Peptides against a protein of PDB entry 3V4L. Designs and how they scored, part 147

Target 1, 386 residues: chain A of PDB entry 3V4L
Amino acid sequence: GQPLAKDKVALLIGNMSYWEHPKLKAPLVDVYELTNLLRQLDFKVVSLLDLTEYEMCNAVDEFLLLLDKGVYGLLYYAGHGYENFGNSFMVPVDAPNPYRSENCLCVQNILKLMQEKETGLNVFLLDMCRKRNDYDDTIPILDALKVTANIVFGYATCQGAEAFEIQHSGLANGIFMKFLKDRLLEDKKITVLLDEVAEDMGKCHLTKGRQALEIRSSLSEKRALTDPVQGAPCSAEALVRNLQWAKAHELPESMCLKFQCGVHIQLGFAAEFSNVMIIYTSIVHKPPEIIMCDAYVTDFPLDLDIDPKHANKGTPEETGSYLVSKDLPKHCLYTRLSSLQKLKEHLIFTVCLSYQYSGLEDTVEEKQEVNVGKPLIAKLDMHRGL

## One batch from the design tools (peptide; made by RFdiffusion4, then SolubleMPNN)

Design b2_p17_6_s2 (from b2_p17_6, 7 letters changed)
Fold by OpenDDE base, seed 5:
Structure b2_p17_6_s2 (fold): chain B 386 residues (1-386), chain A 17 residues (1-17)
Amino acid sequence: as target 1 above (386 residues)
Amino acid sequence: EEFLLVSTDGETVEKYT
């Protein structure tokens, strides 16, 4: 019969905004495009941008809680990385320069933990450079991996080589994602799908002789990303997994705020990623005696590190949100919360209405506090260890 | 249209027209 997945879970990490290293662009679009494709494949997808070492560890721990016997696990990483002695290291955004193994996440350690969950399939898609780090001479003593015959690595490049991105008109895609996205929905064994991606990448004249896809697998069964999920969650563990995933993806409901002056504001929320939310405000009713009115969001929790200069923009693009702008309502003020993983408390903020009456020179202000609880990834309390 | 090919490590930047 066709293989069945007990469930399908993916963790996608895109690191771009490095503190001590060159900034990247491709991970933004690549994580977003891959998220949408994996959702069409019935994956439960956690998508995270710009994680510190601590936040990456917690994201992996939460991902491992979603894994169980016969579950398909997929880890995608786009960012800086290195390979020493056949071990792949993902570099967090707060990594020092130079970085070492103690500042980074070892992919083979994550694989070991996934094997302990008795997963049905383990897929790693690593869109990073695979050069040796000469500043790290540490030979990691990894415990022997179990023989599970269910492992697939897709490396964007060969050992000792670079991975590339194409930047055009302010957007970028990784070379790997450019070819992977065209094949990802195909009902093929995952190794056959990746071989076709490797052949398509091999035709790219830009990266010929500099980047080539490497496939490393021990996959003994004909498993595909298209494999159907086994029916309704009958186990307590499957119900818990579904509840944990749902908590990490629950948006606040849209709100209608009514001010004393008779102005009505719609407050709405959109997810760009599991840790990135857009807040938007619109004036839905204005009394005729009010000539001008604007609705600003302010007084955010300090943990979110929101610069007021980047809040309350007239377009989603001015916030750095290029991907979801087509799905957002027009004629709003937009604020992008890009670090929801840092939120320790409820998301409480102020909606400030500034307005002017016809024939009065003075601007009037009214304020309402809004509590939306813990949105998206903030429900997982990734900071519970502090 | 101008595009950049950039290595993930930032060491290689190539401009194409």
Scores: peptide ipSAE 0.445, ipTM 0.929, DockQ to the pose 0.814
Fold by OpenDDE base, seed 3:
Structure b2_p17_6_s2 (fold): chain B 386 residues (1-386), chain A 17 residues (1-17)
Amino acid sequence: as target 1 above (386 residues)
Amino acid sequence: EEFLLVSTDGETVEKYT
């Protein structure tokens, strides 16, 4: 029979907004497209953009809590990276220049921890350069991996080579993701699927002789990403995993705010990623004596580092939200919260209604404080310990 | 359409027209 997964869990990390390194663009679209595909494959997906070293460690720890015996684990990473002595290092956005292994996450350490969970399948998709870091001569003393025969690495490029992205019209896609997405839903053994992706990528004239997919596998069984999840969660651990995942993906409910002037505002929320949320405001009722009014969101928690210049935009695209804009209501003001992993407290902010009466030149303001609790990834308390 | 091919280490940037 076809193998069954006890569950399927994916962590997707896209790092772009590096502090001390060149900024990337492709990880935004690549993480989003892969998230949507893995959700169609019944994966529980946590998708995170622009993580610091500490935030990446916490994301991996939370991912490992979702893993158990017979669970399929998939880790995708897009960003800066390097390979020293056959060990792959993912570079956080706060990594110094030059970065070292002490500033980075070792994928083989994560694999060791996944093997301790007795996972059914371990898939690593690494969309990063694999050049040696000559500034770090540290040989990681890794404990010997167990022989589990359930490991698959898909490297976007060969050892010592670069991975590439195509940037056009403000959007970008990684070369690896461009070809992976066309095959990912196929009911094939994961190594066969990746081999077909390698053949398709090998036809790309732009990267021919510069980038090639490398597959490293010990997978002895015919396991696919399409393998069905074993039925209703029968174990307490499976229930806890489902609750933890659901908690990390729970949006705030839409709210109707009523102001003293008689204006009614609808406040809505949309998820772009597990750590990225769009807030939108719309005027649903306006008294006729009020000629103009706008509803701004302000006074966000300082931990979110929200620039007011990027808040309250007339389009989602002006906030930097290009992916979910089609699913958002029109004629709102939009604000993108891109760092929900930094939220220590409840998301409390102010809705400020600015309005003008007919025949008065002066603008009037009314304010209401809104508490929406901990949205999305902020529910996992990734900062427990600071 | 103009596009850029960029390495994910930022070392290579190529413009295509």
Scores: peptide ipSAE 0.525, ipTM 0.947, DockQ to the pose 0.881
Fold by OpenDDE base, seed 2:
Structure b2_p17_6_s2 (fold): chain B 386 residues (1-386), chain A 17 residues (1-17)
Amino acid sequence: as target 1 above (386 residues)
Amino acid sequence: EEFLLVSTDGETVEKYT
């Protein structure tokens, strides 16, 4: 019979805004496009940008809570990384320069923990360099992995080689994602799909002889990313998993705010990633005696590190939101919250209305406080230990 | 169109015109 997945879960991490290392661009687009493709494949996707070491550890722990017997697990990482002695290390955005294994997440340790969950398939897609880190002489003593014939690694490059991105004025994919995205929806065994991606990447003149996809697999069965999820969650564990994922992806409901002057504001929310939300405000009603009015958001929690200079923009693109702008309402003011994982408490902020009456020179202000609870990933309480 | 080919470790940067 056709293989069935008990469920399908993916964790996608894109690190680009490094503190002590060169900034990247491709992880933003690559995580977004891969998220949309995996959602079409009925994956429960957690998508996270710019994680610290502590936040990456917590994201992996929450991902492991979504794994169970016969579940398909997929981990994608795009960012800085290295490979020492066949062990892959993902570099957090707060990693020191130079970084060591103690500052990084070992992928083979995550694999060990996934094997303890008795998963049906383990897929790792690692869009990072695989050069040796000469500043890290640590030989990882890894416990012996269980013999599970269900592991697939897709490395964006060969051992000791670099992975590349294209940087221009517009949005671009990394070289690996550029070719992966064109085939990801194909109903093929995952190792066959990745082999076709390797052939397509091998035709790229820019990276020929510099980057080549490597496939490492123990997969003994014909498993595909297209494999159907087993029907309605019959187990208590499947229900808990579905509820846990749903909590991490619940947006605040849109609100209609009424001011004393008779102006009505619509406040809306959109998810760009599991930890990135766009707030937008629009004037839906204005009395004719009010000639000008603006509605802006302010007084955000300090934990979110929101620069007011980047808030209340006339376009989503001016906030750094290039991907969801087509799905957003037009003629709003837009604010991007890019670090929802840092939120310890409820998201409370102020909506301020500034307006002018016909024939009066002075501007009037009205303010309303808004509490939207814990949006998206902030419900998982990734900071429980700090 | 000018673009950069950049490694994801930042060690290699090549300009194309």
Scores: peptide ipSAE 0.512, ipTM 0.942, DockQ to the pose 0.895
Fold by OpenDDE base, seed 1:
Structure b2_p17_6_s2 (fold): chain B 386 residues (1-386), chain A 17 residues (1-17)
Amino acid sequence: as target 1 above (386 residues)
Amino acid sequence: EEFLLVSTDGETVEKYT
């Protein structure tokens, strides 16, 4: 019979907004497109952008809580990285320059922890450079891995080489994701799928002789990303996993705010990523005596580091939201909350209505406080370890 | 269209026209 997954869980991390290192662009698009593809494959996907070391550790810990016997686990990472002594290190956005292994997440340590969960398949897709870091001479003492025969590494590049992205005026994928996305939905053994991606990438004239996909696998069974999930969650662990994933993707309900002047505001929420939410406001009713009115969001929790200059934009794109803009209502004011993992408290903010009456020159303001609880990834309390 | 080929470590930047 076709292999069955007990469940399918993916953690996707895209680091691009480095503090002390060159900024990237592709991780934004790559994580978004891969999220949509993996969702079509019935994966439970947590998608996170721009994580610190602490936030990456917590994201991995939460991902490991979703893993269990026979579950398919997929970790994707796009960002800065290096490889020392066959160990792959993912670089957090807050990593110092130069970074060391103590500032980074070792993928082989994550693999060890995944093997302890008795997973049905472990897939690592590492869209990072694999050059040696000459500033880190630390030899990781790794414990012996279990012989599980369920491991697949897809490295965007070969050992000692760079992985590349294309930066132009528009949105573009990294070289690896550009070819991976075209095949990811194919009903093939994951190692066969990655081998076909390697052949396609090998035809890319830009990266020929510079980047080559490497497949490292111990996978003894015919497992595919298309393998069906085992029917209704019967175990307590499966119910917990479903609940944890659902919590990480629960948006606030849309609200209709009524102001004393008789203006009605629709407040809506959209997820771009598990840690990135768009808030949008629209005027749904305006008394005829009010000639102009706008509904601004303000007074966000300080932990979110929201610059008011980037809030309340007339388009999603002006907030830096290029991916979900087609799915958003038009004619709103838009605000992008890009760091929901930093939220320690409930998301409380103010909706400020600024308006003018016909024949009055002065603007009037009314304010309403809104509490939407903990949206998306903020429900997982990724900060509980501080 | 002009584009950059950029390594994900930022060490290599190549301009194409």
Scores: peptide ipSAE 0.533, ipTM 0.948, DockQ to the pose 0.930

Design b2_p17_6_s3 (from b2_p17_6, 7 letters changed)
Fold by OpenDDE base, seed 5:
Structure b2_p17_6_s3 (fold): chain B 386 residues (1-386), chain A 17 residues (1-17)
Amino acid sequence: as target 1 above (386 residues)
Amino acid sequence: EKFKLVSTDGETVEEYE
């Protein structure tokens, strides 16, 4: 019979906004496109941008809590990285320059922990450079991996080589993701699918002789990303996994705020990623005696590091949100919260209405405090312990 | 249109027309 997955879970990490290293662009689009494809494949997807070392560790720990016997686990990483002695290291955004193994996450350590969960399939897609880090002479002594015959690595490049992105018109795509996305939905054994992606990428004249897909596999069974999930969650563990995933993807409900002047504001929320949310406001009713009326969001928690100069924009694109703009209501003011993983408390903020009456020179302000609880990834309390 | 090829380590940057 066709193999069945007990469930399918993916963690996607895209690091771009490095503190001490060159900034990247492709991880934004690549994580977003891959998220949408994996959702069509019935994966439970957690998508995270710009994680610190601590936040990456917590994201991996929460991902491992979603893994169990016969679950398919997929880890995708796009960002800076290196390979020393066959060990792959993912570089967090807060990594020092130069970085070392002590500042980075070892993929083989994550694989060990996934094998302890008795997963049905372990897929690693690593869109990073595989050059040696000459500033790190440490040889990590890793424990011997179990022989599970269910491991697939797709490396965007070969050992000692660079991975590339193409930047055009303010957007970028990774070379690996550019070819992977066209085949990812195919009902093929994952190693066959990746081999076809390798052949397609090998036709790219820009990266010929500089980047080549490497497939490392011990996969003995015909398993595909298209493999159906085994029916309704019958176990307590499967119910907990479904609740934990749903909790991390719950948006705040849209609100209709009513001001004393008779203005009504619609407040709405959209997820760009598991840690990135757009807030939008629109005037849905204005009394005729009010000639000018604007609604601003302000007074965000300090942990979110929201610059007021980047809040309340007339377009999603002015916030840096290019991907979800087509799905957002038009004629709003937009604010992008890009670091929801940093939120320790409830998201409380102020909606400020500024308005003017016909025949009065002075502007009037009314304010309402809004508590939306913990949105998206903030419900996981990734900062528990600081 | 101008595009850039950039390595994911930021060491290689190539501009194309």
Scores: peptide ipSAE 0.452, ipTM 0.931, DockQ to the pose 0.899
Fold by OpenDDE base, seed 2:
Structure b2_p17_6_s3 (fold): chain B 386 residues (1-386), chain A 17 residues (1-17)
Amino acid sequence: as target 1 above (386 residues)
Amino acid sequence: EKFKLVSTDGETVEEYE
């Protein structure tokens, strides 16, 4: 019969805003585009940007809770990384310079834990450099991996080589994602799909002789990312998994705020990633005696590290939100919350209405506090233990 | 259009016109 997945779960991590290392650009676009493609393939996708070591560990732990017997697991990583002795290390944004294995996440350790879940398929897509880190002499003593015949690695580059991105004035993919995205929806065995991506990358004149896709597979069965999910959740574990994922992707409901002056504001929310949300405000009703009226958001929780200079922008793009701007309503003020994983409490903030009456020189202010609970990934309490 | 090819470790930067 056609192979069935019990469920399909993906964790996508894009690290760009390193503290002690060069900043990247491609992981933003790559994680976003891959998220949209995997959603079309009926994957439950957790998409996270700019994680610390602690936050990456917690994201992996939460991902492992979504895995079970016959579930397809996909891990994508874009960012800084290295390979020592065939072990791949993902570098968190808070990693010191130089970084070592103790500051990084070993992909083969994650694979070991995925094999304990009896998964139906394990796919790793590693969009990072594979150079040796000469500052890390640690030889990881990994326990012997089980022979599960269901593992696929797609490395963006070959051993000892670099992976590349294109940086220009606009948005661009990394070289790997540029070719992967064109084939990802094809109904093919995942190793055949990746081989076609390797051939397409091999035609790229910019990276010829510098970057080549490497496929490492033990996959003995015909498994595809297009394989249908087994029908209605038949197990208690499948119900728990569906509820946990749904909880982590629930947006706050849109709110209509009414001020004493008779102004009505719509407060809306949009997800860019599982840890990135856009807040937008719009004036939906204004009395004719009010000539000017603006609605600002302020007083965010300190854990979110929101700079007021980057809040309340006239366009989504001015907040750094280039990807979801087409789906947002026009003529709003926009604020981007990029670190929802850091939120320990409910998201409470102030909506401040500034307005002027016809024939009065002075501006008037009214304020309302808003509590939207824990949005998106903040519902998983990824800070348990600090 | 001017662009850079940049490695994901930041060690290699090449400028193109």
Scores: peptide ipSAE 0.506, ipTM 0.942, DockQ to the pose 0.918
Fold by OpenDDE base, seed 4:
Structure b2_p17_6_s3 (fold): chain B 386 residues (1-386), chain A 17 residues (1-17)
Amino acid sequence: as target 1 above (386 residues)
Amino acid sequence: EKFKLVSTDGETVEEYE
């Protein structure tokens, strides 16, 4: 019969906003599109942008807590990376220049930990360069892997080569994701699917002879990303996994704020990623005597590093939110919180209403403090470590 | 449209028209 997954869990990491390295663009789109595809495949997806070393370690640890016997685990990474001695290193956004293995996450170490969970399938999709880092002479001593015959690596490029993205005025995928996304929903053995992606990518004139997909697998069974999840959660572990995932994806409820002047504000929330939330405000009721009225958000926790110049924008795009803008209400003020993993406390902020009465030149302000608890990934307390 | 092909390590940058 077709194999069954006990569950399906994916961690997607896209690093772009490097401190000491060239900035990328494609990981934003790639993580978003892959998230939507994996959700259609009944994966529980955690999607994270711009993680530090510490935050990446915690994200991996939380991902490993969702893994259990017969669970399908998928790790996707897009960002800076390198390969030394057949070991793949993912580079965090806070990595020094030059980076070393001590500043990076070794994928083969993650694989070892996944094998300890007795997973049904382990898939790694690595959208990074695989050049040697000549500044890192460390030979990692890896523990011997178990013979699980359930491992698939899809590397965006071959050993010693670069992976590429297209940078233009608009949104674009990385070269790997551009071809992967067209086939990812196919009911095929994952190694066959990736082989077809390799053939499609091999037709790309821009990267021909520079980037080629490499498949490394030890997969004895016909397993596919389309394999159905086993029905009702039959174990305590499956229930815990479902609850943990649900907590990490819980948005604050929309609020109706009432001000003393009689203005009513709708406060809404949207998830762009597991660590990225859009706050939007709209005026839903205004007394006729009030001629001008704006509702802006302020006084955010310092840990979120919110630049007021990028807050309270008339469009989602002016906040840097290009992907979810179509699904957002129009005619709001928008604020993008891109670092929810840094939130140590409840998300408390102020909604400030600035308004003017007809025939008065002076603006009046009213303020309300809002506590929305821990939104999305902030419920996992990733800033504390495990 | 002008675009750049950029490696994900930033070492290679190629401009296209």
Scores: peptide ipSAE 0.539, ipTM 0.948, DockQ to the pose 0.903
Fold by OpenDDE base, seed 1:
Structure b2_p17_6_s3 (fold): chain B 386 residues (1-386), chain A 17 residues (1-17)
Amino acid sequence: as target 1 above (386 residues)
Amino acid sequence: EKFKLVSTDGETVEEYE
């Protein structure tokens, strides 16, 4: 019969905004597009941008809690990385320069932990460089991996080589994602799918002789990303997994705020990623005696590191949101919360209504505090232990 | 359109027209 997945879970990490290293651009688009494709494949996707070492560890731990016997696990990473002695290291955004293994996440350690979950399939898609880090002399002593015959690595590049992105005016994919996205929905064994992606990448004149996809696999079964999920959750663990994933993707409900002046504001929320939310405000009712009226959001928790200069923009794009702007209502003020994983408490903020009456020169302000609880990934308490 | 090919380690940057 067709192989069945007990469930399908993906963790996607895109690191771009490095503190001590060159900034990237492609991981934004790559994580977003891959999230949408994996959702079409019935994956439960957690998508995270710009994680510190601690936040990456916690994201992996939460991902491992979603894994169980016969579950398909997919880890995608786009960012800085290196490979020493056949061990792949993902570089967090807070990694020092130079970084070392103690500042990074070893993919083979994650694989060991995934094997303990008795997963049905383990897929690693590593969109990072595989050059040696000469500043790290550490040879990881890894315990012997179990023979699970269900592992697939898709490396964006070959050993000792670089992976590339295209930077132009606008949004572009990394080279790997550019070709992967065109094949990802195909009903093929994952190793066959990746081999076709490798052939397509091999036709790219820009990266020919510089970047080549490498497939490392022990996969003995015909498993595909298209394999159907087993029906209704039959176990307590499957229910917990579904609830945990749902918590990480639960948006605050849209609110209608009423001010004393008779102005009504619609407050709405949109997810760009599991740790990135857009707040938008719109004036839905204004008394005719009020000539000007704007609804600003302010007084955010300090943990979110929100620059007020980037808040309350007339377009999503001015907040740095280029991907979800098509799905957002028009004629709002937009604020992008890009670090929801840092939120220790409830998201409490102020909606400030600034307005002017006809025939009065002075602006009037009314304020209303809003508590939306823990949005998206903030429900997983990824800061537990700080 | 001018574009850059940039490595994901940021060490290689190539400009194209």
Scores: peptide ipSAE 0.522, ipTM 0.946, DockQ to the pose 0.936

